# Peptides against a protein of PDB entry 3VZA, part 77

Target 1, 98 residues: chain A of PDB entry 3VZA
Amino acid sequence: RVERLCKSKELFEERLGLEIRRIHNEQLQFIFRHIDHKDPDKPYMFTLSINEQGDYEVTSCTPPLDCISEFQLKVRETNNFSAFIANIRKAFTALSFK
Target 2, 62 residues: chain B of PDB entry 3VZA
Amino acid sequence: AAYVTQLYYKISRIDWDYEVEPARIKGIHYGPDIAQPINMDSSHHSRCFISDYLWSLVPTAW

## One batch from the design tools (peptide; made by RFdiffusion4, then SolubleMPNN)

Design b2_p18_1_s1 (from b2_p18_1, 14 letters changed)
Fold by OpenDDE base, seed 2:
Structure b2_p18_1_s1 (fold): chain B 98 residues (1-98), chain C 62 residues (1-62), chain A 18 residues (1-18)
Amino acid sequence: as target 1 above (98 residues)
Amino acid sequence: as target 2 above (62 residues)
Amino acid sequence: ANQMSEEVAKKMFQKLLE
């Protein structure tokens, strides 16, 4: 089972181009790659925490996204974490074409 | 890795087939209304294409 | 830059998976 779980993580990381790290101050770091087809290894990342009110809070976004605050509001309203992450990737993708 | 894989499933709703060859991308995407099979030959596609395709399966509606 | 402890990470994941 442990081997399966490790393989699962590796498959998700490679196939989705998304790495998830546990970092300082009770945050998760989400690192997207495979965004820019001309530079597949270029990272697009954000960090996420749960604040004292229990709400999702984006603590950093690199490169910055003008829509990230709206997405934070939306995920707090809907609790649709999947759509939250997918929309961020969509926004990073759009940014990569500029 | 159990928790992170659970998070990946929460995000993507994809369950991989772990018994196939490394070059074969097989799994199932569980959408809200329908389950869709995934079956790709990774050697035929770029990493970016594969990722874009898989993410295209994930709804962005809030 | 330090990774979260396993226990802290567990709580974070549990919260995210609610």
Scores: peptide ipSAE 0.247, ipTM 0.924, DockQ to the pose 0.770
Fold by OpenDDE base, seed 1:
Structure b2_p18_1_s1 (fold): chain B 98 residues (1-98), chain C 62 residues (1-62), chain A 18 residues (1-18)
Amino acid sequence: as target 1 above (98 residues)
Amino acid sequence: as target 2 above (62 residues)
Amino acid sequence: ANQMSEEVAKKMFQKLLE
């Protein structure tokens, strides 16, 4: 089971180009790669926590996204976590073409 | 690792086939309407293409 | 398919932070 779980994590990281890390102050860091086809290893990342109200809260975003506050509102309203992450990746992708 | 893999599934709705060779990207994407098989040769595609393709399976509608 | 509720997902999220 442990071996399978480790393999699963590695497959997701490589194939989705998404790494998830625990960082200080009870936050998760989401690191996207494979965004810029000209620079596949360039990271696009944001950090996420659950605040005292129990809501998802973006604590940082690098590079910054103008739409991140709207996405935070949307995920709080819909609880669609999948769409939240996917839309952030789409926004990072659009930014890479600017 | 159990929690993070569950989170990956929550995000992507992809279940990998762990019994194939590394060069074969095989799995199932579970969309809201239909399950779609994934079966591609990674040696024929760039890392960015593979990631873009897989993410294209994930709905962005709120 | 093995879907989870959003509440369960948040619990998993918190467990991941422990």
Scores: peptide ipSAE 0.309, ipTM 0.933, DockQ to the pose 0.073
Fold by OpenDDE base, seed 4:
Structure b2_p18_1_s1 (fold): chain B 98 residues (1-98), chain C 62 residues (1-62), chain A 18 residues (1-18)
Amino acid sequence: as target 1 above (98 residues)
Amino acid sequence: as target 2 above (62 residues)
Amino acid sequence: ANQMSEEVAKKMFQKLLE
């Protein structure tokens, strides 16, 4: 089982181009790669925490996204975490063309 | 690893086929209404294309 | 970089998986 879990993580990281790290101050760091086809290794990142109210809170976003605050509101309303992450990637993708 | 893999599934709704060769990307994406098979030869595509394709399977509707 | 404790991570993951 441990072997399968390790393999699974590696497959997700490579295939989705998404790395998830547990970092300081009780945050998760989401690192997207494979966004810019001209620079596949360029990272697009955001960090996420749960605030004192128990709500998702984006604590950083690099590069910054105009829509990130709206997405934070939407995920709090819907709890659709999948759509939250997917929309962020979509936004990063759009940004990479500018 | 268990938690992060659970999170990846929560995000992507993809279940990989772990019994295939590394160059073959096989799995199933479980959408809200339909399960779609994934079957790609990674050697035929760029990393970016593969990622873009897989993410295209994930609904963005809230 | 610093990593959160396993306990904290578990709680956060649980929240994220709700």
Scores: peptide ipSAE 0.244, ipTM 0.923, DockQ to the pose 0.859
Fold by OpenDDE base, seed 3:
Structure b2_p18_1_s1 (fold): chain B 98 residues (1-98), chain C 62 residues (1-62), chain A 18 residues (1-18)
Amino acid sequence: as target 1 above (98 residues)
Amino acid sequence: as target 2 above (62 residues)
Amino acid sequence: ANQMSEEVAKKMFQKLLE
């Protein structure tokens, strides 16, 4: 089971180009790669926490996204975490075309 | 690792086939209405294409 | 790069998985 879990994490990281890190102050860091086809290793990232009210809160976004505040509102309304992450990746992808 | 893999599933709804050779990307994507098989030869595609394709399976409707 | 403790991580993941 441990071997499978380690392999699973590695497969998701490579195939989705998404790394998830646990960082200070009870936050998760989401790092997207494979966004820019000309620079596949260029990271696009944001950090996420749960505030005192229990709501998702984006604490940073690099590079910045104009839509990130709206997405935070949408995920609080819908609790659709999958769509939240997918839409952020979509936005980063659009940004990579400049 | 258990928690993060569960989170990956919550995000992507993909379950990998862990018994195939490394060059084969095989699994199942579970959509709300239909399950779709994934079966790719990674040597035929760039890393970016593979990621883009897999993310295209994930609905963006809220 | 200060990684949180396992206990804090567990709570965070559990909340995200709700």
Scores: peptide ipSAE 0.231, ipTM 0.923, DockQ to the pose 0.790

Design b2_p18_1_s2 (from b2_p18_1, 13 letters changed)
Fold by OpenDDE base, seed 3:
Structure b2_p18_1_s2 (fold): chain B 98 residues (1-98), chain C 62 residues (1-62), chain A 18 residues (1-18)
Amino acid sequence: as target 1 above (98 residues)
Amino acid sequence: as target 2 above (62 residues)
Amino acid sequence: SNQMSEEVAEKMFNKLLK
């Protein structure tokens, strides 16, 4: 089971180009790669916490996204975490073409 | 690792087939109405294409 | 590394997964 879990994590990281890290102050860091086809290893990242009210809170975003505040609002309204992450990746992808 | 793999599933709704050779990307994406098989030869595609394709399976509707 | 403890990580993941 442990070996499968480790393999699973590695497969998701490589295939989705998404790394998830635990960082200080009860936050998760989401690091997207494979966004820029000319520079596949270029990271696009944001950090996420759960505030005292239990709501998702984006604590950083690099590079910055104009839509990130709206997405934070949408995920709080819908609780659709999958769409939240997918839309952020979509936004990073769009940004990579500019 | 158990928590992060659960999170990956929550995000992607993908379940991998762990019994195939490393060059084969095989699994199932579970959409709200239909399950779609994934079966790719990774040697035929760039890393970016593979990621883009897999993410295209994930609905962005809120 | 400045990573959170395993207990804190567990709480964080549980909150995100519920």
Scores: peptide ipSAE 0.223, ipTM 0.925, DockQ to the pose 0.744
Fold by OpenDDE base, seed 1:
Structure b2_p18_1_s2 (fold): chain B 98 residues (1-98), chain C 62 residues (1-62), chain A 18 residues (1-18)
Amino acid sequence: as target 1 above (98 residues)
Amino acid sequence: as target 2 above (62 residues)
Amino acid sequence: SNQMSEEVAEKMFNKLLK
C-alpha cells in the first residue's frame, strides 16, 4: 500500500504538473508547473490554510492573481474545491500568455 | 501520501491504472455525468500538453 | 520550507477533504 501510494503521488505530480506540500503554520502549498509551454518548469504557486472561522484562506499567490480573492469567495460559497484549484490553474495559464 | 493522494482525487477525480508501463497514461476520469477513460502514449506528447489535457477534464463551473 | 508535524498535517488534510 505504501508503495502504491508513493507511486500515485508521483503520477499525479508529473501528469497534472501539481505538487502539494505541507508547510509551516498549518498551510498547504500548491505548486503548478507545465503552465508555460515555453518554460515548463516555471512554478506558479499559492498557499492555503483553514482560518479560525473554518474557511479556506489563500495566504499567498506567486505570481499574484487579481482573481484570487474572488475565487476564495467562490470556494467558500460553493465548497467546490475542485473548481477552485482548476480555476486557479486556468488563471495562471492565462497569465503565462501575457 | 494517503492524504495527498486523496486530495489529488478530490481535485481531479482521476484514478490511475497502476499496472501499466510508465509510458502509458491510463486511468479513469469520474465526471459528474459519466466516467471517461484516459489512455494515451506519453511519448507522443509534451509534458505541458498532457497536463493541459488532463486539466481540461476537470470542470471549472462553480 | 519547513513541514508541518504529521499530526498537524493530518488534521489539515482532514479539514480540506471534509
Scores: peptide ipSAE 0.225, ipTM 0.925, DockQ to the pose 0.751
Fold by OpenDDE base, seed 2:
Structure b2_p18_1_s2 (fold): chain B 98 residues (1-98), chain C 62 residues (1-62), chain A 18 residues (1-18)
Amino acid sequence: as target 1 above (98 residues)
Amino acid sequence: as target 2 above (62 residues)
Amino acid sequence: SNQMSEEVAEKMFNKLLK
């Protein structure tokens, strides 16, 4: 089972181009790659925490996204974490074309 | 890895077939209304295309 | 950056996955 779990993580990382890291101060770091077709290894990332109120809070976003605050509001309202992550990737993708 | 794997499923709703050869991307995406099979030959596509395709399966509606 | 301990990570994931 441990081997399967490790394989699963590796498959998700490679196929989705998304790495998830546990970082300091009780945060998760989400690192997107495979965004820029001309530079597949270029990272697009954000960090996420759960604040004292229990709400999702984006603590950093690199490169910055104009829509990130709105997405934070939306995920708090809907609790649709999947759409939250997918929309961030969509926004990073759009940014990569500029 | 258990927790991160669960998070990946929460995000993508994809379940991989772990018994196929490495070059085969096979699994199932569980959408809200329908389950869609995934079956790709990774050697035929770029990493970016594969990722874009898989993410296209994930709804962005809030 | 330094990674969280396994216990802290578990708590974070539990909160995210609830």
Scores: peptide ipSAE 0.173, ipTM 0.922, DockQ to the pose 0.749
Fold by OpenDDE base, seed 4:
Structure b2_p18_1_s2 (fold): chain B 98 residues (1-98), chain C 62 residues (1-62), chain A 18 residues (1-18)
Amino acid sequence: as target 1 above (98 residues)
Amino acid sequence: as target 2 above (62 residues)
Amino acid sequence: SNQMSEEVAEKMFNKLLK
């Protein structure tokens, strides 16, 4: 099972171009790659925490997204975490064309 | 690893086929209404194309 | 790794998976 879990993580990281890290101050860092076809290794990142109220809180976003605050509101309302992450990737993708 | 893999599934709703050769990307995406099979030869596509394709399977509707 | 850090991570993942 451990072997399978390790393999699974590696497959997701490579195929989705998404790395998830635990970082300081009780946060998760989401690192998207494979966004810019001209620079596949360029990272697009955001960090996420759960605040004292138990709500998702984006603590950083690099590069910044003007829609990130709206997405934070939406995920709090819907609890649709999948759509939250997917929309962020979509936004990063759009930004890569600027 | 257990937690992160669970998170990946929560995000993507993809279940990989772990019994195929590394160059074959096989799995199933479980959408709300339909299960979409995934079957790609990774050697035929760029990393970005593969990722874009897989993410295109994930609904963005809230 | 630090046990406290692992516990925090577990709690966060659990909350995220709700």
Scores: peptide ipSAE 0.231, ipTM 0.923, DockQ to the pose 0.552

Design b2_p18_1_s3 (from b2_p18_1, 12 letters changed)
Fold by OpenDDE base, seed 2:
Structure b2_p18_1_s3 (fold): chain B 98 residues (1-98), chain C 62 residues (1-62), chain A 18 residues (1-18)
Amino acid sequence: as target 1 above (98 residues)
Amino acid sequence: as target 2 above (62 residues)
Amino acid sequence: SDSMDEETAKKMFDKLLK
């Protein structure tokens, strides 16, 4: 089972181009790659925490996204975490064409 | 890696087939209404294309 | 990096997975 879990993580990381890390101050770091087809290894990342009120809070976003605050509001309203992550990737993708 | 894989499933709703050859991207995406099979030959696509395709399966509607 | 201990990470994931 442990072997399968490790394999699962590796498959998700490679196939989705998304790495998830646990970082300081009870945060998760989401690192997207495979965004820029001309530079597949270029990272697009954000960090996420849950604040004292229990709400998702984006603590950093690199490169910055104009829409990130709106997405934070949306995920708090809907609790649709999947759409939250997918929309961020979509926004990073759009940014890569600018 | 149990928790992170759970998170990946929460995000993507993809369940991989772990018994196939490494070059075969096989699994199932569980959408809100229907389940769709995934079955790709990774050697035929770029890493970016594969990722873009898989993410295209994930709804962005809030 | 994995700078959080396992228990802290578990709590974080538990919250996110709700």
Scores: peptide ipSAE 0.100, ipTM 0.917, DockQ to the pose 0.856
Fold by OpenDDE base, seed 5:
Structure b2_p18_1_s3 (fold): chain B 98 residues (1-98), chain C 62 residues (1-62), chain A 18 residues (1-18)
Amino acid sequence: as target 1 above (98 residues)
Amino acid sequence: as target 2 above (62 residues)
Amino acid sequence: SDSMDEETAKKMFDKLLK
């Protein structure tokens, strides 16, 4: 079987509505779409790095989330990156209804 | 693309079936204690619904 | 919880940034 990495990336981006980009200063940008059913292309995003202590650090969040600092703490404690991303998406979803 | 696809799997625990027609969203979600098949007709759902559904498969417990 | 191996996670993160 041939790995279809490019197709895989495209499928994940479309189906999960999540784009992952490398940006300046050794950061990853996570861009959620398909959050607002009335505006599916509206982006909800955050950036993530590893700080000097080796810990995950959220460097930006747009729109801002009150819970993001707590999630940063949780992912440092648990290293459950999946739950981290999923909880952020859930929080963005809740925010879209305000 | 290799690293990002690995990251997508680490996040979602979804493995896609790449051999089906584009209108079919088929794969497997590997949960902690069960593997759940994914098999959707994309023409029957909005993009937002599809994403919401797939993310609903991802545990949020820390 | 479904945690990742810390070393693997950080390594993957770094590799993704390279």
Scores: peptide ipSAE 0.174, ipTM 0.928, DockQ to the pose 0.072
Fold by OpenDDE base, seed 4:
Structure b2_p18_1_s3 (fold): chain B 98 residues (1-98), chain C 62 residues (1-62), chain A 18 residues (1-18)
Amino acid sequence: as target 1 above (98 residues)
Amino acid sequence: as target 2 above (62 residues)
Amino acid sequence: SDSMDEETAKKMFDKLLK
């Protein structure tokens, strides 16, 4: 099972172009790659924590997204984490064309 | 790794087929209404195309 | 919807951070 879990993680990272890392101050870092077809390795990333109120909080977003605050509100309302991450990727994708 | 793989599943709703050769991207995406099979030859596509395709399976409706 | 309840989501998040 351990072997499969490791393999699974690697497959997700490569195929989705999404790396998830634990970083300082009890945060998760989400790193998207494979966004810019001209530069597949260029990272698009954000960090996420649970704030003192117990709500999801985006603590950083690089490059910045105009919609990130709205998405933060939406995920707090819906707890649709999947849509949250997918919409962020969609937004990064749109940004890569600018 | 268990928790992160769980998170990947909760995000993507994709379950990989681990019994195929590395070049074969095979699995199932579980959407709200239907299950969609995934079956790609990675050697035929760019990394970006593959990722874009897989993410296109993930609903963005809140 | 594939949304999960808030408590479950937060617990999962916390577990990921451990």
Scores: peptide ipSAE 0.152, ipTM 0.925, DockQ to the pose 0.071; fails the geometry check
Fold by OpenDDE base, seed 1:
Structure b2_p18_1_s3 (fold): chain B 98 residues (1-98), chain C 62 residues (1-62), chain A 18 residues (1-18)
Amino acid sequence: as target 1 above (98 residues)
Amino acid sequence: as target 2 above (62 residues)
Amino acid sequence: SDSMDEETAKKMFDKLLK
């Protein structure tokens, strides 16, 4: 099972181009790659925590996204975490074409 | 890795077939309506195309 | 939408950080 779980993580990282890391101050870092077809290894990332009120909070976003505050509001309202992450990736993708 | 793989599934709704060769991207996407099979030859596509395709399976409606 | 139970999601998030 341990070997299967390790393989699963690696497959998701490579195929989705999404790495998830635990970082300091009880935060998760989401690192997207494979966004820019001209620079597949360029990272697009954000960090996420649960604040003192118990809500999802984006603590950083690199490069910055104008829509990130709206997405944070939406995920708090809907708790649709999947759509939250997917919309962020879509926004990063759009940004890569600028 | 159990927790992170659970998170990946909750995000993507993809379950991989772990018994195939590395060059074969095979799995199932569980959408809200009907489950759709994934079956790709990775040697025929770029990393970016593969990722874009897989993410295209994930609904963005809130 | 494919929303997740908030309590379950938060618990998973916490476990992921431990």
Scores: peptide ipSAE 0.190, ipTM 0.929, DockQ to the pose 0.071

Design b2_p18_1_s4 (from b2_p18_1, 12 letters changed)
Fold by OpenDDE base, seed 5:
Structure b2_p18_1_s4 (fold): chain B 98 residues (1-98), chain C 62 residues (1-62), chain A 18 residues (1-18)
Amino acid sequence: as target 1 above (98 residues)
Amino acid sequence: as target 2 above (62 residues)
Amino acid sequence: SDEMSEEVAKKIFDKLLK
């Protein structure tokens, strides 16, 4: 089972171009790659925590996204974490064309 | 790794087939309506194309 | 809305942070 779990993580990281890390101060870091077809290894990332109210809170976003605050509101309202992550990737993709 | 993989599933709704050769990207995407098979030859596509394709399976509607 | 998805996400999130 451990072998499969490790393989699963690696497959997701490579195929989705998404790495998930635990970082200091009780945060998760989401690192997107494969966004810019001309620079597939260029990272697009954000960090996420659960605040004292129990709500999702984006603590950083690199590069910055104008829409990130709206997405934070949307995920709090809808509880659709999948759409939250997918929309962030979509926004990063759009940013890569500018 | 267990929690990470669970998180990946909750994000993507993809379940990989772990019994195929590395060059084959095979799995199932569980969408809101029907499940769709994934079956790609990775040698035919760039890493970016593969990622874009897989993410295109994930609904962005809130 | 997907309350179950949110609950699982938070559960996993919290466990990842431990």
Scores: peptide ipSAE 0.284, ipTM 0.933, DockQ to the pose 0.072
Fold by OpenDDE base, seed 3:
Structure b2_p18_1_s4 (fold): chain B 98 residues (1-98), chain C 62 residues (1-62), chain A 18 residues (1-18)
Amino acid sequence: as target 1 above (98 residues)
Amino acid sequence: as target 2 above (62 residues)
Amino acid sequence: SDEMSEEVAKKIFDKLLK
């Protein structure tokens, strides 16, 4: 099971181009790669926490996204975490075309 | 990495086939209405194409 | 470490289950 879990994480990281890591103050950092086809290793990232009210809170976004505040509102309303992450990636992709 | 791998599933709804050769990207995407098989030869595609394709399977409707 | 990552992931994962 441990071997599978490690392999699973590696497969998701490579195939989705999404790394999930812990950072200070009980936050998760989501790092997207494979966004810019000309620079596949260029990271696009945001950090996420659960605030005192129990709500999703985006604590940083690099590069910044105009839509990130709206997405935070939408995920709080719908609790659709999958759509939340997918829409952020879509927004980063659009941004990569400049 | 139990919770992290579960997060990946919650995000992507993809279950990988772990018994195939490394160059084979094989699994199942579970959509709300239909399950779709994934079966790709990674040597035929760029990393970016593969990621874009897999993410295209994930609905963006809230 | 992986253990610390799991702890934070659990917090967010538990939120997903609500």
Scores: peptide ipSAE 0.244, ipTM 0.926, DockQ to the pose 0.464
Fold by OpenDDE base, seed 2:
Structure b2_p18_1_s4 (fold): chain B 98 residues (1-98), chain C 62 residues (1-62), chain A 18 residues (1-18)
Amino acid sequence: as target 1 above (98 residues)
Amino acid sequence: as target 2 above (62 residues)
Amino acid sequence: SDEMSEEVAKKIFDKLLK
């Protein structure tokens, strides 16, 4: 099972181009790659925590997204984490074309 | 990696077939209404295309 | 470490289960 879990993580990382890492102060860093077709390894990332109120909080976003605050509001309202992550990737993708 | 892999599932709703060759991307995406099979030959596509395709399966409606 | 990563992931995952 442990081997399966490790393989699963690797498959998700490569196929989705999404790496999830722990960083300081109990945060998760989400690193998107495969966004820019001309530079597939270029990272697009944000960090996420659960604040003291128990709410999702984006603590950083690189490169910055003008829509990230709205997405944070939406995920707090809907708790649709899947849509939250997918919309962020969509926004990064749009940014890569500029 | 139990919670991380579960997080990936919560995000993507994809369940991989782990018994196929590494070059075969096979699995199932579980949408809200229908389950869609995934079956790709990775050697025929770029990494970006594969990722874009898989993410296209994930609804963005809140 | 993997253990620390799992702990943070657990917090996020537990939030998703609410």
Scores: peptide ipSAE 0.248, ipTM 0.926, DockQ to the pose 0.476
Fold by OpenDDE base, seed 4:
Structure b2_p18_1_s4 (fold): chain B 98 residues (1-98), chain C 62 residues (1-62), chain A 18 residues (1-18)
Amino acid sequence: as target 1 above (98 residues)
Amino acid sequence: as target 2 above (62 residues)
Amino acid sequence: SDEMSEEVAKKIFDKLLK
């Protein structure tokens, strides 16, 4: 099982171009790669925590997204975490063309 | 890695086939209505194309 | 580090189950 879990994580990281890692103060950092086809290894990142109220909170976003606050509101309203992450990637992708 | 892998599933709704050769990207995407098979030869595509394609399977509707 | 990642992931995962 341990071997399977490790392999699974590696497959997701490579195929989705998404790395998930812990950072200080009980936060998760989501690192997107494979966004810019001209620079596939360029990272696009945001950090996420659960605040004292139990709500999703984006604590940083690099590069910044003007839509990230709206997405945070949407995920709090819908609890659709999948759409939340997918929309962030979509926004980063759009940003890479500018 | 148990919770992290579960997060990946919650995000992507993809279940990989772990019994195929490394160059074969095979799995199932479980959408809200239907399940779609994934079956790609990674050697025929760029990393960015593969990622873009897989993410295109994930609905963005809230 | 992996264990710490799992702890945070657990909190988020538990939130997803709510």
Scores: peptide ipSAE 0.239, ipTM 0.926, DockQ to the pose 0.461

